Peptides against a protein of PDB entry 7BDX. Designs and how they scored, part 16

Target 1, 212 residues: chain A of PDB entry 7BDX
Amino acid sequence: EMGAAACTLLWGVSSSEEVVKAILGGDKALKFFSITGQTMESFVKSLDGDVQELDSDESQFVFALAGIVTNVAAIACGREFLVNSSRVLLDTILQLLGDLKPGQCTKLKVLMLMSLYNVSINLKGLKYISESPGFIPLLWWLLSDPDAEVCLHVLRLVQSVVLEPEVFSKSASEFRSSLPLQRILAMSKSRNPRLQTAAQELLEDLRTLEHN

## One batch from the design tools (peptide; aimed at target 1 E149 R191 R194 E201)

Design b1_p11_2_s4 (made by RFdiffusion4, then SolubleMPNN; from b1_p11_2 with H1R Y4F)
Fold by OpenDDE base, seed 2:
Structure b1_p11_2_s4 (fold): chain B 212 residues (1-212), chain C 212 residues (1-212), chain A 11 residues (1-11)
Amino acid sequence: as target 1 above (212 residues)
Amino acid sequence: as target 1 above (212 residues)
Amino acid sequence: RSPFDPSPLPP
C-alpha cells in the first residue's frame, strides 16, 4: 500500500517540468530508472501465474512507475536523459510490450506506448527505438490488440516513424512489405473517433509517401 | 528497494512549496498521511526483534516518510493541513518518540522532532502538541538521549513552548516542577556549539520568565 | 509534435 501511494504521488507531481528537472538533477535518478525497469519486468513476468488483480497495490505501483517515465519523457531534458542514460529502460519497455498478450494489461501498455511516443519526439530517441531489433513486427503485434486506446497509441508511434524521412527510409522496405493495411483501414472506420482520426491521418501520410 | 527509491525522490522534491501544494491539492493526501503514520508505527514496533540495519530499504523508506512530513510542515498550508486533517499522524509521531529508547533510531527521532518543531510554528499546532497527554514527560525522556542532535531538537521544541505565553501558562507549573535544569545546564557546556547555544538561549528565556 | 500532456492520474 504505502509504496504505491508514494509512487502515485510522485507520478502526480512529475506532471511539473520543475519536478522532472529536480528528479534528474539529483544523483538518485540513474538508480531509480534502472530499478524501475527491473520492477516492471518482474511484474510482467509474474502475470503468467496468479491473475494479479489490476486494482492490486503492485499494479498501481507499476502504473505509477510507467506514468513517471511518461511524464519525464514529456520534457525535453527528460527525453535526453532517457535516451542518453537509461536506454536499458527503453529496451525493457519494448520487451514488455512484446511479452504482453492482446488484451493483457491494457493500462500498462497505454502508459508504456505513451512513454515511447514522448521519447520519439526526440530524433535521437526515435532513431534508437526504430533501430531496435523487431520494432516493426512489435508495432503490428501491438496493433492486433482489441483495445482501441492501445491501437491509438500504436498508430501515433507508427506516425512518428512515417513523418520522419531520416528514420522511415531505413525501414521503408520492411514497413511496406509487412504493413497491416486492412487492419488500419478497419480502424479508419472505428466508432471510436480518436482511433478513426489517427487511422485516417496515417493513411493520408502513407499515401503522400508513396507519391514522393 | 523500489518503494524506498520512489519515496526518497518524493522526499527530495517535497522541499519545494509548489510540490507541497500539489500534494495537498490532490484527493490522495489524506490517505497518504494516514498510511504514513501506520507505516512508521509498524516499523518502530518491529525494532524490538531483528536489528533492522539502519541502512535497510525499510529504514530508508521510513526516513523518507518522516522527511516528507517535515517538508510539508515547513510550509504554512502544510502545517494547517497537518493540524486540521492529520492529527492522528501527529499523535503517532508523539507516541513513537516515546516508544523509542535513548540512542535508538537517532535519525528518525531527529526527523520526527523537526516535524513537530515545524508544526509548532503554527500556534494551533503548538497548542495541539503541548496539550497532548504526557507531552512534558516526553520532552524530558527525549532530552535523556545521548545524541546531541536529538537533544538540540528537543531544546528547540521546549523553546517554542516557553516563548509562547498563551501555551506556556497552561503547563508552567508542571514545567517548573519537572524541569531537568541540571541536564540543560550540562548541555550549555557541551562541546557541540549548536547544542551549547540552544541550551544557553533556553536558560536565558527561562530566567526572563521567572522575573515577569 | 507536442508530447502527450502528463498522464493524469487514473481516477
Scores: peptide ipSAE 0.227, ipTM 0.844, DockQ to the pose 0.103
OpenDDE base, seeds 1, 3, 4, 5: peptide ipSAE 0.180, 0.226, 0.226, 0.106; ipTM 0.845, 0.847, 0.846, 0.837

Design b1_p11_3 (made by RFdiffusion4)
Pose (drawn by RFdiffusion4):
Structure b1_p11_3 (pose): chain A 212 residues (1-212), chain B 210 residues (1-210), chain P 11 residues (1-11)
Amino acid sequence: as target 1 above (212 residues)
Amino acid sequence: EMGAAACTLLWGVSSSEEVVKAILGGDKALKFFSITGQTMESFVKSLDGDVQELDSDESQFVFALAGIVTNVAAIACGREFLVNSSRVLLDTILQLLGDLKPGQCTKLKVLMLMSLYNVSINLKGLKYISESPGFIPLLWWLLSDPDAEVCLHVLRLVQSVVLEPEVFSKSASEFRSSLPLQRILAMSKSRNPRLQTAAQELLEDLRTLE
Amino acid sequence: PPLFSFPVPPP
């Protein structure tokens, strides 16, 4: 209970750039981010499906961990630190997104997809994520999730890699062969404006790159 | 005059999340949200045989109080703090909406309805408001108001209550059937565009979940 | 439409 309370407080204060700089400056953050991935992996493996039932100081603990990782990656030196020091944590995040079934731990998936988008803002972070093993199959599969907020964050991550045609050129062929053009087109007609324009903007960029 | 000027200044700066977080600790020593409800209750009681005066120092004081409550509830930890600590203030807001006759204190009713919408964004806040005494009769009473802006913010709150699970097993199925569908339909053909669109959106949501 | 659980900054 005490461990989760401290992680929740750290999630709250981690929204500040001054606090994020202080976390990376203290010589204990490397251990914190290594054991963070282990705790997130342990939490996901412990779930035999079901849902989560807002596990008392268990789900709040991992949510605080993913929330901290997201708030750290939101700061320039935070996403720089993560791609240099905590590349294993990025591997764990990408692995846990594929390991989590659609509809299972939706809040955890959006926090994790938000952190991957933030890390992709760093040039090396974009290279590391896009060059990870089944990255393209993972993207199109996360789009098969019924939750609209998960689909929105997948489209935002896809738009981020698509916005760097140099990195996008390495993952050619499968981007044209396997992309769920029909699902992205359905998302460009959603009554939710943020999801609708995200899919509309991604479709504009996808059609423009195939011709230009 | 001095009290209202300081409250208006606080309403201006309360649009910042940093300021809202700073306000939630101050409620301990000086019961800011406890005495806010008393001041709002005292103001409406003082309008015995009369309606609003406006441009007054007293009118802008309570407007600033309701505006501050709204700007606090607009921040996630603000609406979380209100439903945990300031449930009496939420009771007062819901009570004063029913106590205010139609056409009386229109600006105050809109600001109060905005704050309830914001608190409803929080899961516990939605339960607390929807399970409050006389809540459905209050929605009907507020929709009988001639002012379009008040009707719009009632429809926005009703839309917030209609969306999300709320157990869904006839707990929310009866809430939808008990609404003034005729008045919502009349407001869907309204000459005020903002009101017309809110009633239209709510009607779509009522039909979607039927 | 319902609001998202987390604040999403505009693109």

Design b1_p11_3_s1 (made by RFdiffusion4, then SolubleMPNN; from b1_p11_3 with L3P)
Fold by OpenDDE base, seed 3:
Structure b1_p11_3_s1 (fold): chain B 212 residues (1-212), chain C 212 residues (1-212), chain A 11 residues (1-11)
Amino acid sequence: as target 1 above (212 residues)
Amino acid sequence: as target 1 above (212 residues)
Amino acid sequence: PPPFSFPVPPP
């Protein structure tokens, strides 16, 4: 309980760039983000048996941790820190996104995808996550989720890959061969306007790449 | 472990007035400070049996919590919040300071005394803590501590009472009858220059009050 | 689009 309350306050204040700089300027940031990955992993591994109530202190704690990572990754120095010094955390987030079933832990998936999207704003971050083993299969696995917000954030991450020629060129063959085009087309007709727009824009970007 | 790391980061950033305002402007602050008191109480109660290593995650967690309270109390709006909305936490700190033996949990005592001193900067805070049952006996109990930093912060809190005529007048009879004058005189000869100065200043203030 | 920042937990 106390940990969840502390992390929730830390999450709220981490929306400030100056707070992110203060967190990262200390000698404690490395340990914090190392344990963050382990805590998130332990939580996801516990879901195979117990109907953990989504409103539990443990769930709220992990949500706050994922929110802190997202807010750190929203800042330039935070992205640099994660990509240079907390790669294990990024690896853990990618792993956990693969371990979670479609429709499972939707809120946590959204936060993890937002953190990866924020990391992808930096070329070095985008390179790191996109060169992860199984990254493209992971995107399609996540795009099978019934939740519109999960799918939206997957499409945004896919767009970050497609819009960066240096990254896309490495993945282009695998991407084109495995692209769930019918699923993306279905999303372009979604009643969720954000999902619809993201799917339409991605389809336009993909068409532009076929003509090059 | 994760809770200690999160609280440690929150402690570091809570040195900023803007962060304190952000913490207190949220709907979560009340719950956080309520659980803080309970957590500190649970920790101190656990010391009766186990040689809890001072460097444990639990100790570090409680130190960070006490540090956060101190930093919140260092800010005007933080003092107002504690005195208006978190009186139970102040009561808990006073209780725990009484429950701890001389030489026991020195670092925690120092942080708790610093928080009470910061609260005492506000007249309403000083009134609240000084009107607590057994406050004067508690000051003398704490002044029996062999640690110079504990004694220093007790002397500062005593000085806050002595320098406020409205508060001191209510306690003056009990204060004068129970004052450990020989102990304060011994501190005025301490090799610790901060303790020596604080004891000398308090002795001067007390002499001035005898002439009035 | 700009980076995502959450000042509070999503509802």
Scores: peptide ipSAE 0.105, ipTM 0.821, DockQ to the pose 0.053
OpenDDE base, seeds 1, 2, 4, 5: peptide ipSAE 0.090, 0.102, 0.089, 0.096; ipTM 0.821, 0.820, 0.820, 0.821; seeds 1, 4 fail the geometry check

Design b1_p11_3_s2 (made by RFdiffusion4, then SolubleMPNN; from b1_p11_3 with P9A)
Fold by OpenDDE base, seed 2:
Structure b1_p11_3_s2 (fold): chain B 212 residues (1-212), chain C 212 residues (1-212), chain A 11 residues (1-11)
Amino acid sequence: as target 1 above (212 residues)
Amino acid sequence: as target 1 above (212 residues)
Amino acid sequence: PPLFSFPVAPP
């Protein structure tokens, strides 16, 4: 209980840039983010057996950790820190997103995808993520999720790749050959306005790239 | 490990007034401080058996909790919150300070005493603490500690009582009858400069009160 | 723009 409560408070205050700077300015930051990755990995690996009630202290703790990573990645210095000093955590997030089944741990997936999107705002972060083995297949795997919020954040990450010529050019052949166009078209007709808009924008961006 | 790390980061950032305001502005503050008291109490009660290595994750976690309380109490709105909404936590801190033996859990005692001192800056807080049953005997018990840092913070708390006529007048008879004057005089000769100064100032304040 | 996450109050 107390660990989850403390971590949740840290998550709440991590929305401040000054708090992120304070976290990173300490000598404990590297250790904290290393243990964060290990803790999240251990949690996901434990899911195969017990229906861990999403309302458990453990779940809340892991959600708070993922939320902190997201909020750190929302700040420029936080993105730089993650990409320069905590690449193992990024690798872990990518791995966990691949290990989770469609519909499994939706809230955690959303937070992890938000963190990757935030990291992708930094060109170095986008390069690192996109050059990860199996990145494109992972995006399509995640886009098969029944949850609109998961799919929304996948589409945003896809858009970040598509809009960066230096990154997109390296993956363009694989991207074009495997693009789940019918799935994206279906999302552009979603009753969820945010998902609908994101899918429409991505389709427009893709059309623009085919004509260039 | 991870709980202690997260709580320690929250402790570090709680030195900011804006972070304290953010903690208190959330709907989770009341629950957090309630659980904090329970967690600290459980830790102290567990000490009778295992030599809990001071370097344990559990010890670090409890130190971080006590540090957070101290930093919250260092801010005016935090003092007001603690005295208005978290009196049970103050009662718990007083209880734990009484339960710990001389030389036992020195770091925790220091943090708890610092929190009480900070609360005493608010007249309502000082009244609440000083009107707690056994408060004066508790101060003398704590002043028997071999640790100079513990004794220093006890002397500061005694000084806060002595310098507030509205509070001191209520306890003056008991205070005068039980005052460990020889112990305070010995501290005024300490090789520790901070302890020496605090003891000298308190002796001067006491002399001033005897002539009024 | 960057995305922020916030703890939702448990229901």
Scores: peptide ipSAE 0.361, ipTM 0.842, DockQ to the pose 0.060
OpenDDE base, seeds 1, 3, 4, 5: peptide ipSAE 0.360, 0.355, 0.356, 0.355; ipTM 0.842, 0.842, 0.841, 0.842

Design b1_p11_3_s3 (made by RFdiffusion4, then SolubleMPNN; from b1_p11_3, 4 letters changed)
Fold by OpenDDE base, seed 2:
Structure b1_p11_3_s3 (fold): chain B 212 residues (1-212), chain C 212 residues (1-212), chain A 11 residues (1-11)
Amino acid sequence: as target 1 above (212 residues)
Amino acid sequence: as target 1 above (212 residues)
Amino acid sequence: PPLPTFPIPEP
C-alpha cells in the first residue's frame, strides 16, 4: 500500500530533529495528529474480528504512525506540542494500551509505551499522563504482558514517575498498595539483560524512597 | 484520509536536501518510487469515470506523490537516482502527461512537468527524456493546454532541450518540422508575464540556433 | 534519554 510506504518513510525521516520541527512548523500538524489518534483507535477496535496479520499494510501503517509520535516526543518541542496541543492523542494512546490484551499487538504496545516514556521526559507530560484516570492500574495491567519489551517499557515509565517526587507524592499511596512487587522481583531475575537491569534499578529506587 | 496527510507531510519535508538524502539512503526508496508510479497511473486511469473532485483526499495524495518526485529531482543525487534506478517512473510520468487532456488535472500536470524539468538538469536525464518515443509530439500536445502554468513548464522543458546542442542535434529535424511557432509567438504576447518571458527567451534561443 | 524509533524491516 502506498499510504503505508509514505508513512514509513515519514517515520524514518522523523528521527531527525529538523524534520520534527518542520512537521510542527506547518499548519497541518494539528490535523495530522488528530487523525493519527482516530486511525490507531479504529485499528485496535477492528482487531476483535479478523486476525489482522501483523504483517499487513494496515499494521505497518499504524506502526509507522506510532513511530512518528514517538520520534516527535523524542524532541523537546515535540513533547511540548503533544502535551499542549494533542492531549487527545495521549488519551487515545492510554486508552488503547488498556484495551489491548496481554500478548496482543506487542509491537504497537512497545511503540506507544515508548511515546509515553518520551512524553514523560517533559514534567508537564509526566503530570498529565500520571493524573489520567486509571493510570496506576494500567501500568500493572501492561506489566502482566508476557513480552519482555512491553514489560521493559512499562518499567521505564514506572521509573519516570518514581524519580519525580512532585508526581510520585500524589499517587504514592495507591502505588504502594497495588505495587506488583513479586512480578518486578521476578523480572529482576529475567534472562533478558535489559529487563533484568530495568527491574533492578526500579527496585533500588523504590527502596531509596521507603527510607526517605 | 490519513494516507494523504502523511504523504503531504512527507512532501513538505522533502524540500530539504538532507531529507532527500535520508529517503534515498534507505532500502525502501526503490519500492516507494515504483509504487508511486503505479499509484499515479491508477489515479489517472480512474478519471474517465467519476469526476474525482480535485479536492478529494485521493487527489491530494497523488499531488503529494508528484511533489515528492519533483523535490527529489531538485537535488543532484535525487536526479541521479531517478535516472539510474527509477526510469520506469519517468516513463510513467511521460505516459500520464500524454494521456491527460487539455485542461484535465492541471495541478498534477504542473507537478509532473516540474519533475521532468528538474530531471533535465542532469544531462543523462535530459538525454533519457528526449530520446523517449513520442517526446516531441508530447511537448506540442502539452503546449495546446489552455492553462498558463502548464504551458510555462512545457516551454521550460523545450528550452532545456534547445540549450543542449548534444541533445538538440539528435531531434533538430523533427523539432523544426513540427514546431508550433504560431502558438509560441502567441504566448510571447500573453498577459501572463512569466509565460510571456519564457516564450520570448525560447524564441531568441531558436533564432540563435538558426544562424549557427 | 529519549527513544527514537526506526522502521521495522519488512519480514
Scores: peptide ipSAE 0.235, ipTM 0.836, DockQ to the pose 0.059
OpenDDE base, seeds 1, 3, 4, 5: peptide ipSAE 0.088, 0.080, 0.226, 0.226; ipTM 0.832, 0.832, 0.834, 0.835

Design b1_p11_3_s4 (made by RFdiffusion4, then SolubleMPNN; from b1_p11_3 with P2R L3P)
Fold by OpenDDE base, seed 5:
Structure b1_p11_3_s4 (fold): chain B 212 residues (1-212), chain C 212 residues (1-212), chain A 11 residues (1-11)
Amino acid sequence: as target 1 above (212 residues)
Amino acid sequence: as target 1 above (212 residues)
Amino acid sequence: PRPFSFPVPPP
């Protein structure tokens, strides 16, 4: 309980850039993010294949950790730190996103995807995550999720790749051959306005790239 | 381990007034400080009478919690919060300081005494702690500690009482009758310059009060 | 692109 409470407070205050700088300027940041990855991994492994989101102190603790990572990645220096000094955490997030079943740990998936999106704002971060083994298949696996928010964040991450020629060029062939076009088209007709917009924009961007 | 790491980071960033305001402005502050007291109490009870400071994640966690309380109490709004909304925590700190043996949990005692000193900066806080049952005997119990830093912080807390006529008047008779004068005189001759100065100043303040 | 910065979600 106390750990969850502390982590929750840390999550809340990490919304501030100055707090992120303070966290990273200390001697404990490296260890913190190292253990963060391990803790998230242990939690996901403990789910024993259950699809339901846990409502516990343990779940809240992991959500707070993922929230902290997201808030750190929202800051330029935080992105630089994660990409340089906490790559194992990024690798862990990618791994866990692959390990989770559709509908499993929806809130955690969303937080992890938000963190990856934030990391992708830096070209160096985008390169790192996109060059990770199985990244393209992972995106499509995640896009099969029934949750609209998960799918929305996948589409945003895909768009980050598509909008960077230097990144997209490296995977364009695999991307085109494996793209779940019917799924994206279905999302462009969603009643969820955010999902609809994201899918439509991506389809427009993809059409533009095919004509050039 | 993860809880200790999170708490350590929270301790570090709580040195900022804006972070303290953010912690207190959230809906989780009350619960956090409630559990803080319980956690500290559980830790002290687990020591089974050992005089040695523990070198563990658990110890580090409790130190970080005490550090957070200290940093919160360093801020005016934090003092107001503790005195109004977290009195149980203050009561717990006073209790734990009484339960600990001389030389036991030296670092924790110092942190707890620092927090009480910070609380005592507000007249309302000073009144609250000084009116706590057994406060005067507790001060003398703590002053029997072999650690110079513990004794220093006790002397500072005593000085906070002595320098407030409205507070001192309520306990002046008990204070005068129980004062460990020989101990304070010995401290005024300490080779520790901080302890020496604090003891000398207190002796001067006490002499001034006897002549008025 | 605008980063996500999230306060603690309400419970």
Scores: peptide ipSAE 0.098, ipTM 0.824, DockQ to the pose 0.055
OpenDDE base, seeds 1, 2, 3, 4: peptide ipSAE 0.086, 0.090, 0.106, 0.061; ipTM 0.823, 0.823, 0.825, 0.823; seed 3 fails the geometry check

Design b1_p11_4 (made by RFdiffusion4)
Pose (drawn by RFdiffusion4):
Formats: sequence, C-alpha cells, structure tokens
Structure b1_p11_4 (pose): chain A 212 residues (1-212), chain B 210 residues (1-210), chain P 11 residues (1-11)
Amino acid sequence: as target 1 above (212 residues)
Amino acid sequence: EMGAAACTLLWGVSSSEEVVKAILGGDKALKFFSITGQTMESFVKSLDGDVQELDSDESQFVFALAGIVTNVAAIACGREFLVNSSRVLLDTILQLLGDLKPGQCTKLKVLMLMSLYNVSINLKGLKYISESPGFIPLLWWLLSDPDAEVCLHVLRLVQSVVLEPEVFSKSASEFRSSLPLQRILAMSKSRNPRLQTAAQELLEDLRTLE
Amino acid sequence: HTPVDDSPLLP
C-alpha cells in the first residue's frame, strides 16, 4: 500500500519538467527504470485474462509506473535518457503491448502507447522503436482493438514514424502489404473528431508518400 | 466591492491547472468550498420577491464563486477533490438549481450547470449527481426554463449522464425513458443553433442506446 | 497537423 502511494505521488509530480530533470539527475533512476519494466512484466504475466477489477494498490501501482514512464518521456532529456539508459524498458513496453489481448488492460495500453509516441519524438528513440522485431505486425494488430482511445494512440504513433520518410523507408514493402487501409478508412468516418482527423491526416500522408 | 474584486481575480487565474492544484490545499485552513456554498445559498435566499440585478458587486461575487468551482472541477484532481471533500458544495449547487425559479439568476444557473457537468466527468462525481434526491425532476424543471443557454447546459449534463455504463442493466435503461423526450424533440428543431445541435446530439445518443 | 492532446477521450 505504501509503495503504491509513493509511486502515485511521483506520477503526480512527474508532470513537471523540473521534477523530471531532478529524477534523471539523482543516481538511483537507472535502478528505478530497470525494476519498473520487471514490475510491469510481472503484473501482465500475473493476469489470466479476466479484466483488472481496479486491483487495490496493484493496478494503481503499475498505472503509476507506466504514467511515470510516459511523463518522463514527455520531456526532451527524459526521452533522451530512456533511449540511452533504459532500452530494456522500451523492449518490455513493446513486448507487453503484443502480450496484452484486445480489450484487456486498455488504460495500461494507452499509457504505454503514449510513452512510445513520446520516445519516438527523440531521433534515436524513433529508430529504436521502428527497428524493433514485430513492430509493423504489432501496429496493425493494436488497430484491431475495439477501444477508440487505443486506436487513436496507435494512429498517432504510426503518423510519427510515417512523418520521417527516412526511417519509414527501412520498413518498406510491409507498410504497403499489411496496412489495414479499411480500418484506417473507417476511422476517418468516426463521430469522434480526434480519432476521425487522426485517421484522416494519416490517410493523407499515406496516399501522398506512395505517389511523391 | 473588495470581496467581489478578489473573487473575480481568482476566477481569472483559476483557469490554470497550477493554480487549481494550489487552491485544493487552502480549503483545509480556510474552508473555501464550504463557505462558498454558504455564500451562494445566502445570495439566492436574499432574492426573495425579486429576480437578478446584474452589474452589482454582489452579483459578480457569486458569479466568481460559481466560476471558480467550475474552473476547479475542469481539472482532473479538482473534480476528484470536490467529490471526496466538498460533497456539501455539490448538494448546495443541486439544491440552488431547484430553488431558483425559471428566468431567475440565468447566468448563475448556467455556471452552476457547467460545474456539475465537469464533476460528472469523474466516475464518483457522476454517481453522486445522478443519485442525488429529485435529480430527474430537477432536469425536467430546468428544461422548462425559457433561456436557451440554461436548456443547452441541462442537455449537456443529461448527455453526460446518458453516456457510460451506469450498470446498464435497466439502471440506465429507465433513466433514458424517464426524460422529457417531447421537449428534447422540440429543442431539436430550435431556432437557436447551439441548442438545436445539443438536443440533436442527445437524441442521437438516446436512439443509439435504445 | 493537428496538435497532439494527451487528455482522455470524452464520450
């Protein structure tokens, strides 16, 4: 209970750039981010499907962990630190997104997809994520999730890699062969404006790159 | 005069999340949200045989109080704090909406309905408002108001209550059937565009979940 | 492009 309360407080204050700089400056953040991935992996493996039932100081603990990772990656030196020091945490995040079934732990997936987008803002972070093993199959599969907020964050991550045609050029062929053009097109007609324009903007960029 | 000027200044700066977080600790020593409800209750009671005066120092004081409550509830930890600590203030807001006759204190009713919408974004806040005494009769009463802006914010609150699970097993199935569908339909053909679109949106949501 | 908004989607 005490461990989760401290992680929740740290999630609250981590929204500040001044606090994020202080976390990376203290010589204990490396251990914190290594054991964070282990705790997130342990939490996901412990779930035999079901749902989560807002596990008392268990789910709130991992949510605080993913929330901290997201808030750290939201700051320039935070996403820089993560791609240099905590590359294993990035591997764990990409692994846990594929390991989580559609509809299972939706809040955890959005927090994790938000952190991957934030890390992709760093040039090395974009290279590391896009060059990870089944990255493209993972993207199109996360789009098969019924939750609209998960689909929105997948499209925002796809748009981020698509916005760097150099990195996009390495993962060619499968981007044209396996992309769920029909699902992205359906998302360009959603009544939700943020999801609709995200898919509309991604479609504009996808059609423009195939011709230019 | 001085009290209203300081409250208006606080309403201006309360649009910041940093300021809202700073306000939530101050409620301990000086019961800001406890005495806010008393001041709002005292103001409406003082309008015995009369309606609003406007441009007054007393009118802008309560407007600033309701505006601050709204700007606090607009921040996630603000609406979380209100439903945990300031449930009496939420009671007062819901009470004063029913106590206010139609056409009386229109600006105050709109600001109050905006704050209830914001608190409803919080899961416990939605339960607390929808399970409050006389809540459905209050929605009907507020929709009988001639002012379009008040009707708009009632429809926005009703839309917020209609969306999300609320157990969904006839707990929300009866809430939808008990609404003034005729008045919502009349407002769907309204000459006020903002009101017409809110009633149209709500009608789509009522039909979607039927 | 539309700026990114990290706030949860509201219904």

Design b1_p11_4_s1 (made by RFdiffusion4, then SolubleMPNN; from b1_p11_4, 4 letters changed)
Fold by OpenDDE base, seed 5:
Structure b1_p11_4_s1 (fold): chain B 212 residues (1-212), chain C 212 residues (1-212), chain A 11 residues (1-11)
Amino acid sequence: as target 1 above (212 residues)
Amino acid sequence: as target 1 above (212 residues)
Amino acid sequence: RSPFDSSPLLP
């Protein structure tokens, strides 16, 4: 209980840039983000056996950790820190997104995808995550999720790759050959306006890249 | 491990007034400080049996909780919150300071005494803690501690009572009859300059009050 | 590109 409460307060205050700077300016940041990755990994591995209540203190604790990572990645110095000094955490997030089944841990998936999107705002961060082994298959695996928010955040991460010519050029052949076009077209007809817009914008960006 | 790391980061950032305001402005503050008291109580109760390593993750977690309470009490709105909405935590701190033996959990005693001193900056806070049952005997019990920092923070808390005529008048007879004058005189001759000064100032304040 | 704030997902 107390760990989840403390971590949730830390998550709430991490919306401030000054708090993110204070977290990162201390000697404890590296250890914190190292243990964060291990804790998230242990939680996801525990899901294969027990029906853990999604509202448990353990779930809330891990959601708060993912929320903190997201808010750190929302700040320029936080992105620089994660990409330079906590790459293992990014690798862990990518791995855990692959390990989770469709419909499993939706809230955690959304938070992890938000953190990766925030990291992708740095060209160095976008290069790092997009050059990770299995990144393109992972995006399509995640886009098979029944949850509209998971799919929305996947589409935004895909758009981050498509909008950077230097990054897209490295994966363009694999991207074109494996693109779940029918799934994206179905999302462009969604009744969810956010998902509809994100799918439509991505389809426009992809059409523009095929004519060049 | 992760709980202690998160709580230690929250302690570090709680040195900011804006962070204290953010912690208290949320709906989670009441629950957090309620669980804080319970966690500190559970930790102190566990010490009677096992030689807990003072450097354990559990010890570090409880030290961070006491550090957060101290930093919240350092801010005007934090003192108001603690005295109005988290009195059980103050009662718990007073009880735990009584339960700990001389030389036991020195760092935790110092942090708890610092939090009570910060609360005592509000006249309402000083009234609340000084009207607690056994408060004067507790101060003398704590002043028997072999640790100079424990004794220093006790002397500062005693000085907070002595400097407020409205508060001191309520306890003046008990205070005069039970005062460990020989112990305070010994501290005024300490080689520790901070303890020496605090004991000397208190002796001067007490002499001034006896002549009035 | 604007970063996401995760605060809307706070319980």
Scores: peptide ipSAE 0.301, ipTM 0.874, DockQ to the pose 0.104
OpenDDE base, seeds 1, 2, 3, 4: peptide ipSAE 0.301, 0.300, 0.299, 0.299; ipTM 0.874, 0.873, 0.874, 0.873

